Peptides against a protein of PDB entry 8OXM. Designs and how they scored, part 67

Target 1, 371 residues: chain A of PDB entry 8OXM
Amino acid sequence: FKAEFRLAGGVNLPKIIDCVGSDGKERRQLVKGRDDLRQDAVMQQVFQMCNTLLQRNTETRKRKLTICTYKVVPLSQRSGVLEWCTGTVPIGEFLVNNEDGAHKRYRPNDFSAFQCQKKMMEVQKKSFEEKYEVFMDVCQNFQPVFRYFCMEKFLDPAIWFEKRLAYTRSVATSSIVGYILGLGDRHVQNILINEQSAELVHIDLGVAFEQGKILPTPETVPFRLTRDIVDGMGITGVEGVFRRCCEKTMEVMRNSQETLLTIVEVLLYDPLFDWTMNPLKALYLQQRPEDETELHPTLNADDQECKRNLSDIDQSFNKVAERVLMRLQEKLKGVEEGTVLSVGGQVNLLIQQAIDPKNLSRLFPGWKAWV

## One batch from the design tools (peptide; aimed at target 1 G366 K368)

Design b2_p23_1_s4 (made by RFdiffusion4, then SolubleMPNN; from b2_p23_1, 11 letters changed)
Fold by OpenDDE base, seed 2:
Structure b2_p23_1_s4 (fold): chain B 371 residues (1-371), chain A 23 residues (1-23)
Amino acid sequence: as target 1 above (371 residues)
Amino acid sequence: DEVLEEKNKKIIENLLEEAKKLA
């Protein structure tokens, strides 16, 4: 390790440390403090498994359907080493950076990202009807620009087409696997894009097994398929390549039901894998930007007094774990809203749910559903 | 902690190998 470190941006100010490998290559590592990286490590292993299943199937292998993974080494409950995703940028940084964001560059007469955020925060406690109306006004005055990512990065038309296809496949694979695992908190800072491959890297995997549905503002979409995400696919949008890649991914997941259930069961009952939503985590995920300054979680709260009878905690935990397994089994059978769907029917329902402006308008404003 | 991570990694590797035998 070099003695020098850089600060990464963000609230937790993770340290970027340069490491010289045994091969003499310098590699950047991100040292996160205060976050439990065990969740990310476990979910990366689940993604590697999903990738193994996808590589066995001829149709998904031919399409190169994979979830991008990164190396996570948890060191403690509050520290770990992440492989720094070299050559990646948060999609939010590209799209809605205040000074040089693609929305400001390509759509200078649209609402600013701040104006959109403010309008949606003003209606946060309002009716679903008022949220929908303001969301539609925001969407009308904040038009998608993510098509320009591939156009800026890939000047050769053949490379541009290949990279747009790689992006579309990455969105499809991560969307379906993310849905099966119940992955939440898919805001624009938790999704990185690789500037060389155009593939997505999902980070901060702490909201899994549909625990996003028990947040104070419940998650209402199965995955992020917002207007900019769709715009990055180009003219065909969700039709053609994206839909077919979702269907082929879902087919592999459904045909791997027993394997996926067995793995998720082991993980749900692993006492080291704290996948459950707690009130402090829920508060942290749905904090207002104005409240970010005060709540340093001094998690110095004594571990002592939550001697809730171990029996009642265990019974409540077991009931939640059973419910998660039942819901996972339903998804893998194609059971949606009490009806058994075909792979195409299930994928169609999920796409419609993810693009529905009524569902998008109900999300927490920090999720930035208009982006 | 490292021993438990290696155990979990080994459990997942074993589950991956069992999933190789079932496919």
Scores: peptide ipSAE 0.007, ipTM 0.388, DockQ to the pose 0.020
OpenDDE base, seeds 1, 3, 4, 5: peptide ipSAE 0.000, 0.005, 0.006, 0.000; ipTM 0.284, 0.365, 0.355, 0.275; seed 4 fails the geometry check

Design b2_p23_2 (made by RFdiffusion4)
Pose (drawn by RFdiffusion4):
Structure b2_p23_2 (pose): chain A 334 residues (1-279, 317-371), chain P 23 residues (1-23)
Amino acid sequence: FKAEFRLAGGVNLPKIIDCVGSDGKERRQLVKGRDDLRQDAVMQQVFQMCNTLLQRNTETRKRKLTICTYKVVPLSQRSGVLEWCTGTVPIGEFLVNNEDGAHKRYRPNDFSAFQCQKKMMEVQKKSFEEKYEVFMDVCQNFQPVFRYFCMEKFLDPAIWFEKRLAYTRSVATSSIVGYILGLGDRHVQNILINEQSAELVHIDLGVAFEQGKILPTPETVPFRLTRDIVDGMGITGVEGVFRRCCEKTMEVMRNSQETLLTIVEVLLYDPLFDWTMNPFNKVAERVLMRLQEKLKGVEEGTVLSVGGQVNLLIQQAIDPKNLSRLFPGWKAWV
Amino acid sequence: EEELEELREEEIEEAREKLLEEH
């Protein structure tokens, strides 16, 4: 074990450690004290199940739809450990870096990230109209730059297109699974992009199962489909590879709702922390009902096809009205 | 940026406190 450890930041102060194994290769682990990783363990288990189901299905096997997973080992009710992701860089560090940010490097005339943050801080005390107007003004003077990422990393057109296609597929699959699981904490620091495979990886998973509505600022989108992601998917945008991959993933999930419910039914017997406090779990039953409704496409008794559900999700995600009400720290304009 | 991160962390804490206050 290495004698030094680093802080990853945050109120809980997670610890980062390095371990040297028999082969001598250093492996980085993240011990997260005062937090419950049992929910993250369930998230990783359902991620692995979805990846296996996508691999089993012939339609998705050809498309090579995969979900990037990292091992999470719970150690107690209030602590645990997880595998650190290597070879990945944060999206916000690449795009909105103060020193060498992509938006500053490509579009110096556009508004800086500090100006946008100042405007968002000044407008949070305003009404809906002023928030919508400021958001539209910010979007007018802030063009997406993320499309140049693979352009700056993959000079060969074949490798460049392969990496762009893998990025688009991974974004579609991750967005579908996050909508199904109700993942809301999807700001720039929770998503890591690989420098080789160019596949997005979700690392935080801190809050999910429709927890953003509980937060003071509700989460009005099911997944992150900002202008940067759409521009980086290519000229075709959401139409094309993203829509088809979303439809295929939704079909696979409709075909395997039995396995998904079997995986998620681990609750109601060993409730995790933050629940059933302050004296057939209530909130566990509620989230199971919500997940079942999402999987069956019933909601309030209405039937919805896979294509219609995908179109509705795209419309909700790209709607500026929903993006205006989001948390300023979520970086909806980014 | 730091102020926004702090506000976000406070909101997570408040959400946790509300869950703990529930019966």

Design b2_p23_2_s1 (made by RFdiffusion4, then SolubleMPNN; from b2_p23_2, 13 letters changed)
Fold by OpenDDE base, seed 2:
Structure b2_p23_2_s1 (fold): chain B 371 residues (1-371), chain A 23 residues (1-23)
Amino acid sequence: as target 1 above (371 residues)
Amino acid sequence: EKELAEKYEQALLEAKEKLRALP
């Protein structure tokens, strides 16, 4: 390890440390403090298992369907070493950076990212109808620009085309795998894009097994398929490559039902894997940007008083775990809203749910559903 | 705690091995 560190941007000010590997290569490592990296480490292992299933199937292997993974080494409940994804940028930084964001560069007459956020925050406690109207006004005056990512990074037309396909495949694979695992909190800072591969890297995997549905503002979409995410696919949008890659990923997941259930069952009953939503975590995830400054949770709450009667916690925990397993089994059978769907029918329903402006307008404003 | 962590690592290893053993 070098003695020098750099600060990464963001609220938690993670330390970037340079280390020399046994191969003599310098690698950047992100040391996150205060975050439970065990959740990310466990979910990365699940993604590696899903990738193994996808590599065994000839149709998904030919399409190079994979969810991008990163190395996480948890050191404690509050510390770990994350392999910094070198050559990745948060999609939010590219799209809605205050100074040089793609929306400001390509659409200078549209609403600013701040104006969009403000308008959606003003209606946060309003009716679904009022949220929908304001969301549609925001969307009209904030047009997608994510197509320009691949155009800026890949000047050769043949490379550009291949990278746009790699992006579309990455969105499809991560969307379906994320849906099966009930991955939430897919805001624009939790999704990185690799500047060389155009593949997505999902980070901050602490909201899993549909625990986003029990947030104070429930998650209403199965995955992030917002207008900019779709714009990055190019002129075909969700049709063609994306849909086919979703269907082939879903087919592999459904055909792997017993394996996926067994894996998730082991994880749900792991006492070291805190997948459950707690009120403090819920507050942290749905804090207002204005409130981010004061509530550093001094999680100096003594571990002593959460000796809630182990029996009542265990019964409530077991009921939630059973419900998660039951819902996972339904998804893997294609049971949606009490109806058994084909792979194509299920994927179609999920796409429609994810792009529905009524569902998008109901999300927490911090999720930035207009991006 | 340590014994539960070891049991879990073992169960995760077995789950990985079952995944490897699938055709």
Scores: peptide ipSAE 0.012, ipTM 0.398, DockQ to the pose 0.020
OpenDDE base, seeds 1, 3, 4, 5: peptide ipSAE 0.011, 0.000, 0.005, 0.005; ipTM 0.373, 0.311, 0.358, 0.382

Design b2_p23_2_s2 (made by RFdiffusion4, then SolubleMPNN; from b2_p23_2, 12 letters changed)
Fold by OpenDDE base, seed 4:
Order: sequence, then structure tokens, then C-alpha cells
Structure b2_p23_2_s2 (fold): chain B 371 residues (1-371), chain A 23 residues (1-23)
Amino acid sequence: as target 1 above (371 residues)
Amino acid sequence: DEELARMREQALLEYREKLRAEP
């Protein structure tokens, strides 16, 4: 290991360290000292299995549909070493970095990321109608810029086009696999983009199996398909390549129902794999930036409402696991809201749900659904 | 219940072995 380290940012201040392997290759590693990386490790294994299924199918293999994985070595329940996704940047850092974020660079007259967050935080406890109105105002004054990622990184037009397609395919694959696994919305710091491949790497997989729906502010989208995510696809948006790649991924997932159910069942009943949401984890995931200073568990009245929404966790672990498996089976059958949909119909519904500004406006403001 | 638990444990073992057998 080199004596020097970098901070990756965030509350846990993960350390990026360089190590030299026995092969003489330098590798960056992220050392997390406060997070349980076991869930990340398990989810990487599930992603590898999904990738195996995608590689077996000719149509998904031809499209190079894969979910990007990284190596995770859990050292303890609170620490681990992960292979730092070398040559990746958080999409949030590119988009909304305070110094030089793409929104500030390309849209200097738009609202700042802070102004957007403030406006949405002010309405967090308001009606869905008020949230929607403020979200629409924020969106109008915070226009997407993520198209510029590929334009900045890939100056050759042919390379740019190829990389934009790689990005679009990566979003499609991760969105559908993420939906099947119930990863929900993924805040902008938990999505890395590879600066060479334009593929996405999803990190911090602490919400899975639709556990985001039982958060104090429930998730309302099947996956992150925000305006910047869509803007990165270019002028076609969610149409054409993205939709087709979603459909082909969903087709493989649905055709692999028995395998996926068996895998997920094994994971849900692994006593070493705590996938369930707990109150402390929920608070951590939806903590306000202002609350970083006072880790006093103020047992205020808001804890009772959090406890009520978390009281659905007082279902016997078995009933929660069974419900997750039933919902997974429904997804893999194309059952949405009691209706059996075709692959195209299901994918269309999921896309519409994910891009609906009404659904986006209801998300936790800390996850920045306007980005 | 016990048979389902045994089948799950067996599936978990087989899954862990498959994960170890993938390089």
C-alpha cells in the first residue's frame, strides 16, 4: 500500500488507497471504515449472475448488456475494502459539484444545486401537490446537462456516438436489473460513470428488495431515470436504444425466472445477509444535510411516524421475505398492479413511472430527483 | 418447515460453492 490516501467524500470519509499487487500493478482501493459492505458484496454476486444470464442470451450478448461490477472484500460488519472504480466519477460530482459542476458551467443562470435542494426541502412535509409544483419550478430552472459528459470526454464524433450508446445500454441494463432486485432510486453519489467506457457503476447497494418503499419518504420510482440520466442518452431520450435494451434485459430476466427466484430466495434467507430495513439505516439514508452536526437521536414526534412506517418491519422476517419473493415472481411474470403485461408493456410502464414528475417530486429531496 | 429450511440450506451451500467455483 502507498502511504498516501485520498478522501472520496461523504460522511464516512472513505479512504482511497493505492496498492501494488503481487503482479506489480497499481490498483486503487476504497477503504470504508463505517459501512457494512456485505450487502454490496452480495449484490455484486447477484449482478455477476445476471451478467451470466445476459451473456447466455444472444440478443443481450450482441448488445453487450452488462451491469458493471466491482470487487468488494468485507473486512467486518463495519469495514471493508472495495476495488475503487478507477477511472470513474460520481455523476453527482460531475453534475452538481459546488466548484465546477456541469450545471453551473453550462447553465450558470439556472438555480444552484443548493437552491434546488432548499426549495424541495422546504416542501418536504407538504402535500404532494405542493411538492409537484415546486419540483416543476425547480426543474424549469435547473435544466439537464448530462449530455455534456460524453461530449467533454469523447471529442471524436464516432467515439462520442459509441460511448453515448454504451451509456444508454448501461442505464438500461442497470435499470431493469435494479428493478428486478428492487434497488429503487439511486442518488447521484451512488452512481459512478466510467470516464473511458461511459458505463455506470452502482455502488452502496444498501437498499434492495424494494426496501426503499418502507423508508420514511417511500420511493416512488422503479429506478433512477431522472432528467440528467435521460439527457445523457442524447436526443432520443428513453426511446429507441434505451427502450429496446430494457426490453431485451427484461426478456432475459423473465425467461430466467426460476433461476432468479432460487438465487434471491437463498439470499433472503441467508442469516448473514441483513437486507431488511432498520430505523437507524432509514434515518441514515434519509438524513438531512443539516442533521450531520447533531447525531442526537431526538426522540421527537417525527420518530413515531418513522416508527409507524417501520412497524411494517414488525412482520415476522419470514412474511417480509415471502412478500419480497411474491413480488419478485410478479415482476418476472410481468404482473404490475394485478395486470399481466408483455415485456414491452411492462418496460413501458416502468419507464413512465420512472420519468413521471409526480413520482419524482415525491422522492426524498436529499436524493435530488431534479438531477 | 424443516424440509424447506434444509432445501434452503442446501441451495445456499450449492450457491456458495458455485460462487467459489467462478474464478
Scores: peptide ipSAE 0.008, ipTM 0.307, DockQ to the pose 0.018
OpenDDE base, seeds 1, 2, 3, 5: peptide ipSAE 0.006, 0.007, 0.006, 0.007; ipTM 0.368, 0.365, 0.366, 0.399

Design b2_p23_2_s3 (made by RFdiffusion4, then SolubleMPNN; from b2_p23_2, 12 letters changed)
Fold by OpenDDE base, seed 2:
Structure b2_p23_2_s3 (fold): chain B 371 residues (1-371), chain A 23 residues (1-23)
Amino acid sequence: as target 1 above (371 residues)
Amino acid sequence: MEELKKKYEEMLKEAREKLRKLP
């Protein structure tokens, strides 16, 4: 380990430490000091298995459909080494989280990211109708700019086209696999983009198996397909390459039903894999700026007392696990809202749900659905 | 705990073997 560390951006200020591997290569490591990296490690293994399925199918292999994975080495329940995704940036950092964000640079007369967030926070406790109206006003005054990522990074037109295609394929693959696994908390800081490949890297995989739907503000979209995400695909948006890559990914997932069910069953009953949503995690994920003041760092002591009522927890856990498996089986059969859909029908429904401004307006303001 | 861990290791082994046997 080098003696120097850098702080990564974000709420947890993870330490970037350079280490020399046994191979003599310097690797940047992200040391998260508070997050249980076991969830990320498990989900990375699932993504590797999904990638194996996608590589076996000729149609998905030809399209180079893959989910970007990173190495996670859990060291303890409270410490782990993430292989820092060298050459990645959070999409939120590029778009909105720095003074030179793409929205400010390309749309200086639009609402600021802060103004958008403030407007959506003011209506957070309001009706769905009021949320929708304010969301539409925000969207009208905050136009997408993510197309400029590839334009800034790839000046050669042929390279630019290939990278935009790689981006679109990465969004499609991660969206469908993320939906099958019920991956939540897809805010703009939890999605990185590789500055060389234009592929997405999903991080912070702690909300899985649709546990985002049981948050105080439920998740209403199957994956992140917001206006900036779509803008990065270029003029065709969700039509053409994205849709076809979603369909081919979904086809492989549905044809791999037995394998995926067996994998998820093993994970749900892993006593080391805490996939269940707990109230403290829910509070952490959906903290209001007003609530940040009271979470003093005294969370060290009483992790012991919440373990007490093991027997009632076990029956409730088993019922939740069974429900997750049933819902996974439905997804893999193409059962949506009690109707059996074709691959194209299912993918179409998911795209419509993900882009619906009514669904997007209902998300927690911290998810930044207008980005 | 130990029995659950053993059952998990067996299930994980079986899942890996099913994945290996896929064409």
Scores: peptide ipSAE 0.013, ipTM 0.434, DockQ to the pose 0.019
OpenDDE base, seeds 1, 3, 4, 5: peptide ipSAE 0.010, 0.009, 0.008, 0.013; ipTM 0.393, 0.383, 0.379, 0.395

Design b2_p23_2_s4 (made by RFdiffusion4, then SolubleMPNN; from b2_p23_2, 14 letters changed)
Fold by OpenDDE base, seed 1:
Structure b2_p23_2_s4 (fold): chain B 371 residues (1-371), chain A 23 residues (1-23)
Amino acid sequence: as target 1 above (371 residues)
Amino acid sequence: DKELAEKWEQAKLEYREKLRKLP
């Protein structure tokens, strides 16, 4: 290991460590110090399973629909080395880095990312109407720029077009798989883009099975489909390739209902896989900069000894697990809001929910729904 | 799909074995 480390942006302040392997090759590794890498590793296995389903179907295989996976090497129960996806960058770093972010470079007269965040934080406790008005003002003065990612990385027009299609397919696959698994909205630092493939890599999979809906500020979108995510698709936006890839992914997921239910059931009841939302985890995921001052360091590691009375917790856990399985079954049947939808109808509803500025305006400001 | 369930059980087994090898 080199003695130098860099902080990757994000809530968990992951450390990027440059390591010389036994093969003499330098490799970047991400060391997460507080994350349950068990969740990431389990979700990577689920993604590999989804990829197997997508590869078995001729239509999704021909479209090269895959969710990108990374190797998780757990180092402890709370720490591990992610084989950092060499040649990836967080979309948040590309878009809203304070020094050289694409918004600042291409839209120097727009609001800064900080101004946008401040405006949305000021209305965080206000009405939905006030949140919507401020969100629309922010969006008007913070125009999308993610189209420039492919334009900067791929100078050849034919390669540029191919990579923009690869990006669009990756967003579609990850959005639908993410919806089925209930990953919800994804923080901009937890979505990486591969600088060579233009494919997305989702990291930090600590919110799954719609547990984002029970956060203090509940999730209102099925997946991240913000203006910059859409802008990266180019002129067609959510239409054409994206929609068709969502539909074909959803067809495979719905046709694989029994397999997906069996997989998720075994996950939900795995005592090593703590997918449940903890109040401390909820607070941490939606921590305001102002709340950093009140977290006294007195969370001693010793509060493992809440001998949770096994009986009442097991019943509450089982009831939550059953509810998750029921909701997963509904999704895989196309049941939305008590109505059975076709694949096209379900995908359309999900896209409309994900791009609705009313839903986006209600998200936690820390997740930057205007990006 | 039995083969998918077997791959999943194997992946869990490998995962649990990796977790057991954690210090």
Scores: peptide ipSAE 0.011, ipTM 0.385, DockQ to the pose 0.022
OpenDDE base, seeds 2, 3, 4, 5: peptide ipSAE 0.000, 0.000, 0.000, 0.000; ipTM 0.249, 0.285, 0.357, 0.280

Design b2_p23_3 (made by RFdiffusion4; failed a check: too like the target's own chain)
Pose (drawn by RFdiffusion4):
Structure b2_p23_3 (pose): chain A 334 residues (1-279, 317-371), chain P 23 residues (1-23)
Amino acid sequence: FKAEFRLAGGVNLPKIIDCVGSDGKERRQLVKGRDDLRQDAVMQQVFQMCNTLLQRNTETRKRKLTICTYKVVPLSQRSGVLEWCTGTVPIGEFLVNNEDGAHKRYRPNDFSAFQCQKKMMEVQKKSFEEKYEVFMDVCQNFQPVFRYFCMEKFLDPAIWFEKRLAYTRSVATSSIVGYILGLGDRHVQNILINEQSAELVHIDLGVAFEQGKILPTPETVPFRLTRDIVDGMGITGVEGVFRRCCEKTMEVMRNSQETLLTIVEVLLYDPLFDWTMNPFNKVAERVLMRLQEKLKGVEEGTVLSVGGQVNLLIQQAIDPKNLSRLFPGWKAWV
Amino acid sequence: DEAEQKRAERVEEERLQRLEAEM
C-alpha cells in the first residue's frame, strides 16, 4: 500500500489510495467514507446486466453497444470503496477550463465561463421570464466547441469516425439507461471521457431513482443532451445513430423487463442508509413502481411506442424551457 | 422524509461550493 493519499474534494472528503499488487502495477482506489455505495453497487450490477443483455441480443451485438463499468465494493452501511477510472479526462476540464479551455481557445470573442456563471448567479433571484431570456442570450453568444475533440485527438479520418461513432453509441446507451434508472446528477464533473476509446463514463452516481425533484432545484431533463454533446455527435445531431441506438436499447429493455426487475428487487429486504429513518419499504416500493412504469411505457395508463418514447425524451432533453429551470451549477448551456 | 431533506440540502451546498470555487 502506498504511504500517501490524496483528497478528491467535496464535503465528504473521499480518499484516494494506490495499491501495488503482485505484478507491481499500481492500481488506484477511491474509499468513500460517510457515504453509502450500496446504491452504487446496485447501479453497477444493473449496468453489467444491461451490457450483458445488449451483448446477447443480435441486433445490438453488431452495433457493439456497451456500458463502461467500474467495480464498486461496499464495505459497510456508511462506507465503501470503488475502482478509480484511469485514462479519462473530465468534460468540464476539457471544455470550460479557465486556463486552456476549448471554448476560450476556439471562440475568444464568446462569453467566458466566468461571465456565464456570474449571470446565472445574478439571475437565480429573478423570475421565469428573466431566466429564460438570459439563458437564450447566453446560448446565442456561446456556440458548442465539443465537436472538435476527436478532431484534435484523431488525425486519421477512419479512427476519427470510429471514435465518433463509439462516442455517439455510448452517449445513447448511457442516456437511455440513466433515464430508466432516473439518474439526475449529470453535470460536467460526473462524466469522464476516455482519451482512447472516447466513450463517456459515469463516475458519481451519487443521486438517482428520481432524486433531482427532491432537490431544491428540480431536474427537468432525464439525461444530459446539451448543445455540446449533440454537436459532438456530428452534423446529423440527435437524428441518426443516436435515435436508432436509443430505440434498440429501449426495445432490449422492454424485452428484458423481467431480468431488470429481478436485478432491482434486491431492495425491500436490506434497505440502505438515508431511508426508513426517523421512526415493503415505502420509497423502495415507490421507486420499483416508477421503474416498472418506465419499463412498460404505461405511466398514467397511456401506451407509448419505443420511437414515440425516444422522441419525447429527445424533445424534453433539448427543450430550452427545461434547461432554463435547471441548477446553474449543472451547466445547462455547456 | 427529514433525512431525505437533509441529504438534499447537503447536495445543494456541495453544488454551490463547487460553483463558488470555479468563480

Design b2_p23_3_s1 (made by RFdiffusion4, then SolubleMPNN; from b2_p23_3, 14 letters changed)
Fold by OpenDDE base, seed 3:
Structure b2_p23_3_s1 (fold): chain B 371 residues (1-371), chain A 23 residues (1-23)
Amino acid sequence: as target 1 above (371 residues)
Amino acid sequence: DEALKRFAELVKKGMEEALKAEL
């Protein structure tokens, strides 16, 4: 390890360290403290398996449909080393990083990212109707710009076109696999884009198995398909390449039902894999600025042994695990809202749910559904 | 303390409502 470290910023103050491998290669590593990196490690293994299934199918292999994975080495329940995704940037940093963000550069007369966030925070406790009206006003005055990512990075038209296709394929694959696994917390800082491949890297995989739906502000979309995400696909938007790649990914997932259920079952009953939503995690994800002032930093997660009788915990846990498996089985059968759908019907429903401004307006303001 | 207790109750309620919606 080098003697110097850099701070990556954020609440947990992750440290970026450079290490020299036994091969003489320098590698950047992110040391996270206080986060359970075992969740990320387990979800990376599930993604590697999904990639194996996608590589076995001729139609998904020809399209190079993959989820980008990264190496995770858990050191403890609260510490580990992530392979830092070199040559990636958070989509939020590219889009809304203060004065240098693409929205400010390409749309200088639109609302600032801060103005948008403030407007949505002001209505956070209001009706769904008031949230929708303010969300539509924000969207009208904050127009998408993510098309410019590929235009800035890839000056050759043929390269630009291929990279835009790689992006669209990456969004499709990660959206469908993320939906099947019930992956939540897909805010603009948890999605990185590779500056060379234009592929997405999903990080912070702690909200899985639809646990985002039991948050104080429930998640109302199956995946992130916001206006900027769609704008990055170019003129066709969600139609054509994206839809077709979603359908081909969903076909492979549905045809792999037994394998996916068996793996998720093993993971749900792993006593080391804490996938359940807990109050501390819910507070961390959806804390209001008003609630920050009263939380002394001394809440060691050790002191809230809620002495729930071990027997009542175990029975409640088993019921939640069984339910997650049932819902996963339904998704893999194409059961949506009690109706069996074709692959095309299911993918269409998911796209419509993900782009619906009524669903997007109900999300927690920190998710930034207008981006 | 009170914020954490409120979130605990909301998460518990969300889990219980989830648990009832399939019954």
Scores: peptide ipSAE 0.023, ipTM 0.406, DockQ to the pose 0.042
OpenDDE base, seeds 1, 2, 4, 5: peptide ipSAE 0.006, 0.005, 0.000, 0.008; ipTM 0.390, 0.387, 0.351, 0.292

Design b2_p23_3_s2 (made by RFdiffusion4, then SolubleMPNN; from b2_p23_3, 13 letters changed)
Fold by OpenDDE base, seed 5:
Structure b2_p23_3_s2 (fold): chain B 371 residues (1-371), chain A 23 residues (1-23)
Amino acid sequence: as target 1 above (371 residues)
Amino acid sequence: DEALKEKAKKIYEEMLKRLLEEL
């Protein structure tokens, strides 16, 4: 272990530690807290299962549809090491780094990332109409630049085209599987891009099973399909390759209903897998800068002092678990807003919901919906 | 401590309300 650590961006400030193995190879490792590691480890196993289902289908296998996974190694009762994906960068680090972000480099006359954040924070407690107007002003003065990621990394035009295609496929696969599992908290620091493959790596999987909808500012989009995410796909945007890959992924998920329900049921009732949203976690995920002055970093996980009667907790837990299973079954049947949709109809609805500026304007400002 | 407990309580009440409105 090197004595130097770097902070990865994000609320949990995960420590990146460079380790030299006994084989003389340098390996980057991400150190997170116990509870985050268990959630990440379980969700990585679910992603590996989804990858197995996608590899069995000829149409998804031909398209190389896969979710990038990483290894989680528990080190102690309170710490573990994530195998850091070497050669990955947070999309937020590339796009909106304070020093040399792509928005500042390619669009120096646009609003700064800080100005955009400030404008959206000023309207955080305002009406949906006021949030929408300010979001549209921010979007007009903060134009997408994520197309430049592949252009900077891949100078050969044939390689560039292949990598842009790999990116588009990775967004489609992770968006649909993430929607089925109800994966939330998809801010720009929780999505990494591989600098060699152009594939996405989703980290910090602690908001699952639609628990993002019960946050103090509810999540209003099924997945991250913001303007920069779309800009990385090139001129066709969400049409053609992205849509077809979403449809083929959704078809495999719907045809695997029994397998997905059985596995999620086992996970929901696993006493070691804390998937439920709690008030302290909700406060932490949506902490306002005004609230930072009062939250000392000594939120010891040991303040379980909300001793509600164990019996009322167990009955409430079972009802939430049953609802999660019911909603998962609806998604896998194509039931959206009380209507049964085709795979194409369901994918179209999800794309429209994810790109709608009204939905995007309602998100927590820390999610950075304008990026 | 008390201000944090009161914030956590308000968040819990709102989460419970939303959980019930989406049912």
Scores: peptide ipSAE 0.038, ipTM 0.622, DockQ to the pose 0.048
OpenDDE base, seeds 1, 2, 3, 4: peptide ipSAE 0.015, 0.006, 0.030, 0.000; ipTM 0.462, 0.400, 0.606, 0.380; seed 4 fails the geometry check

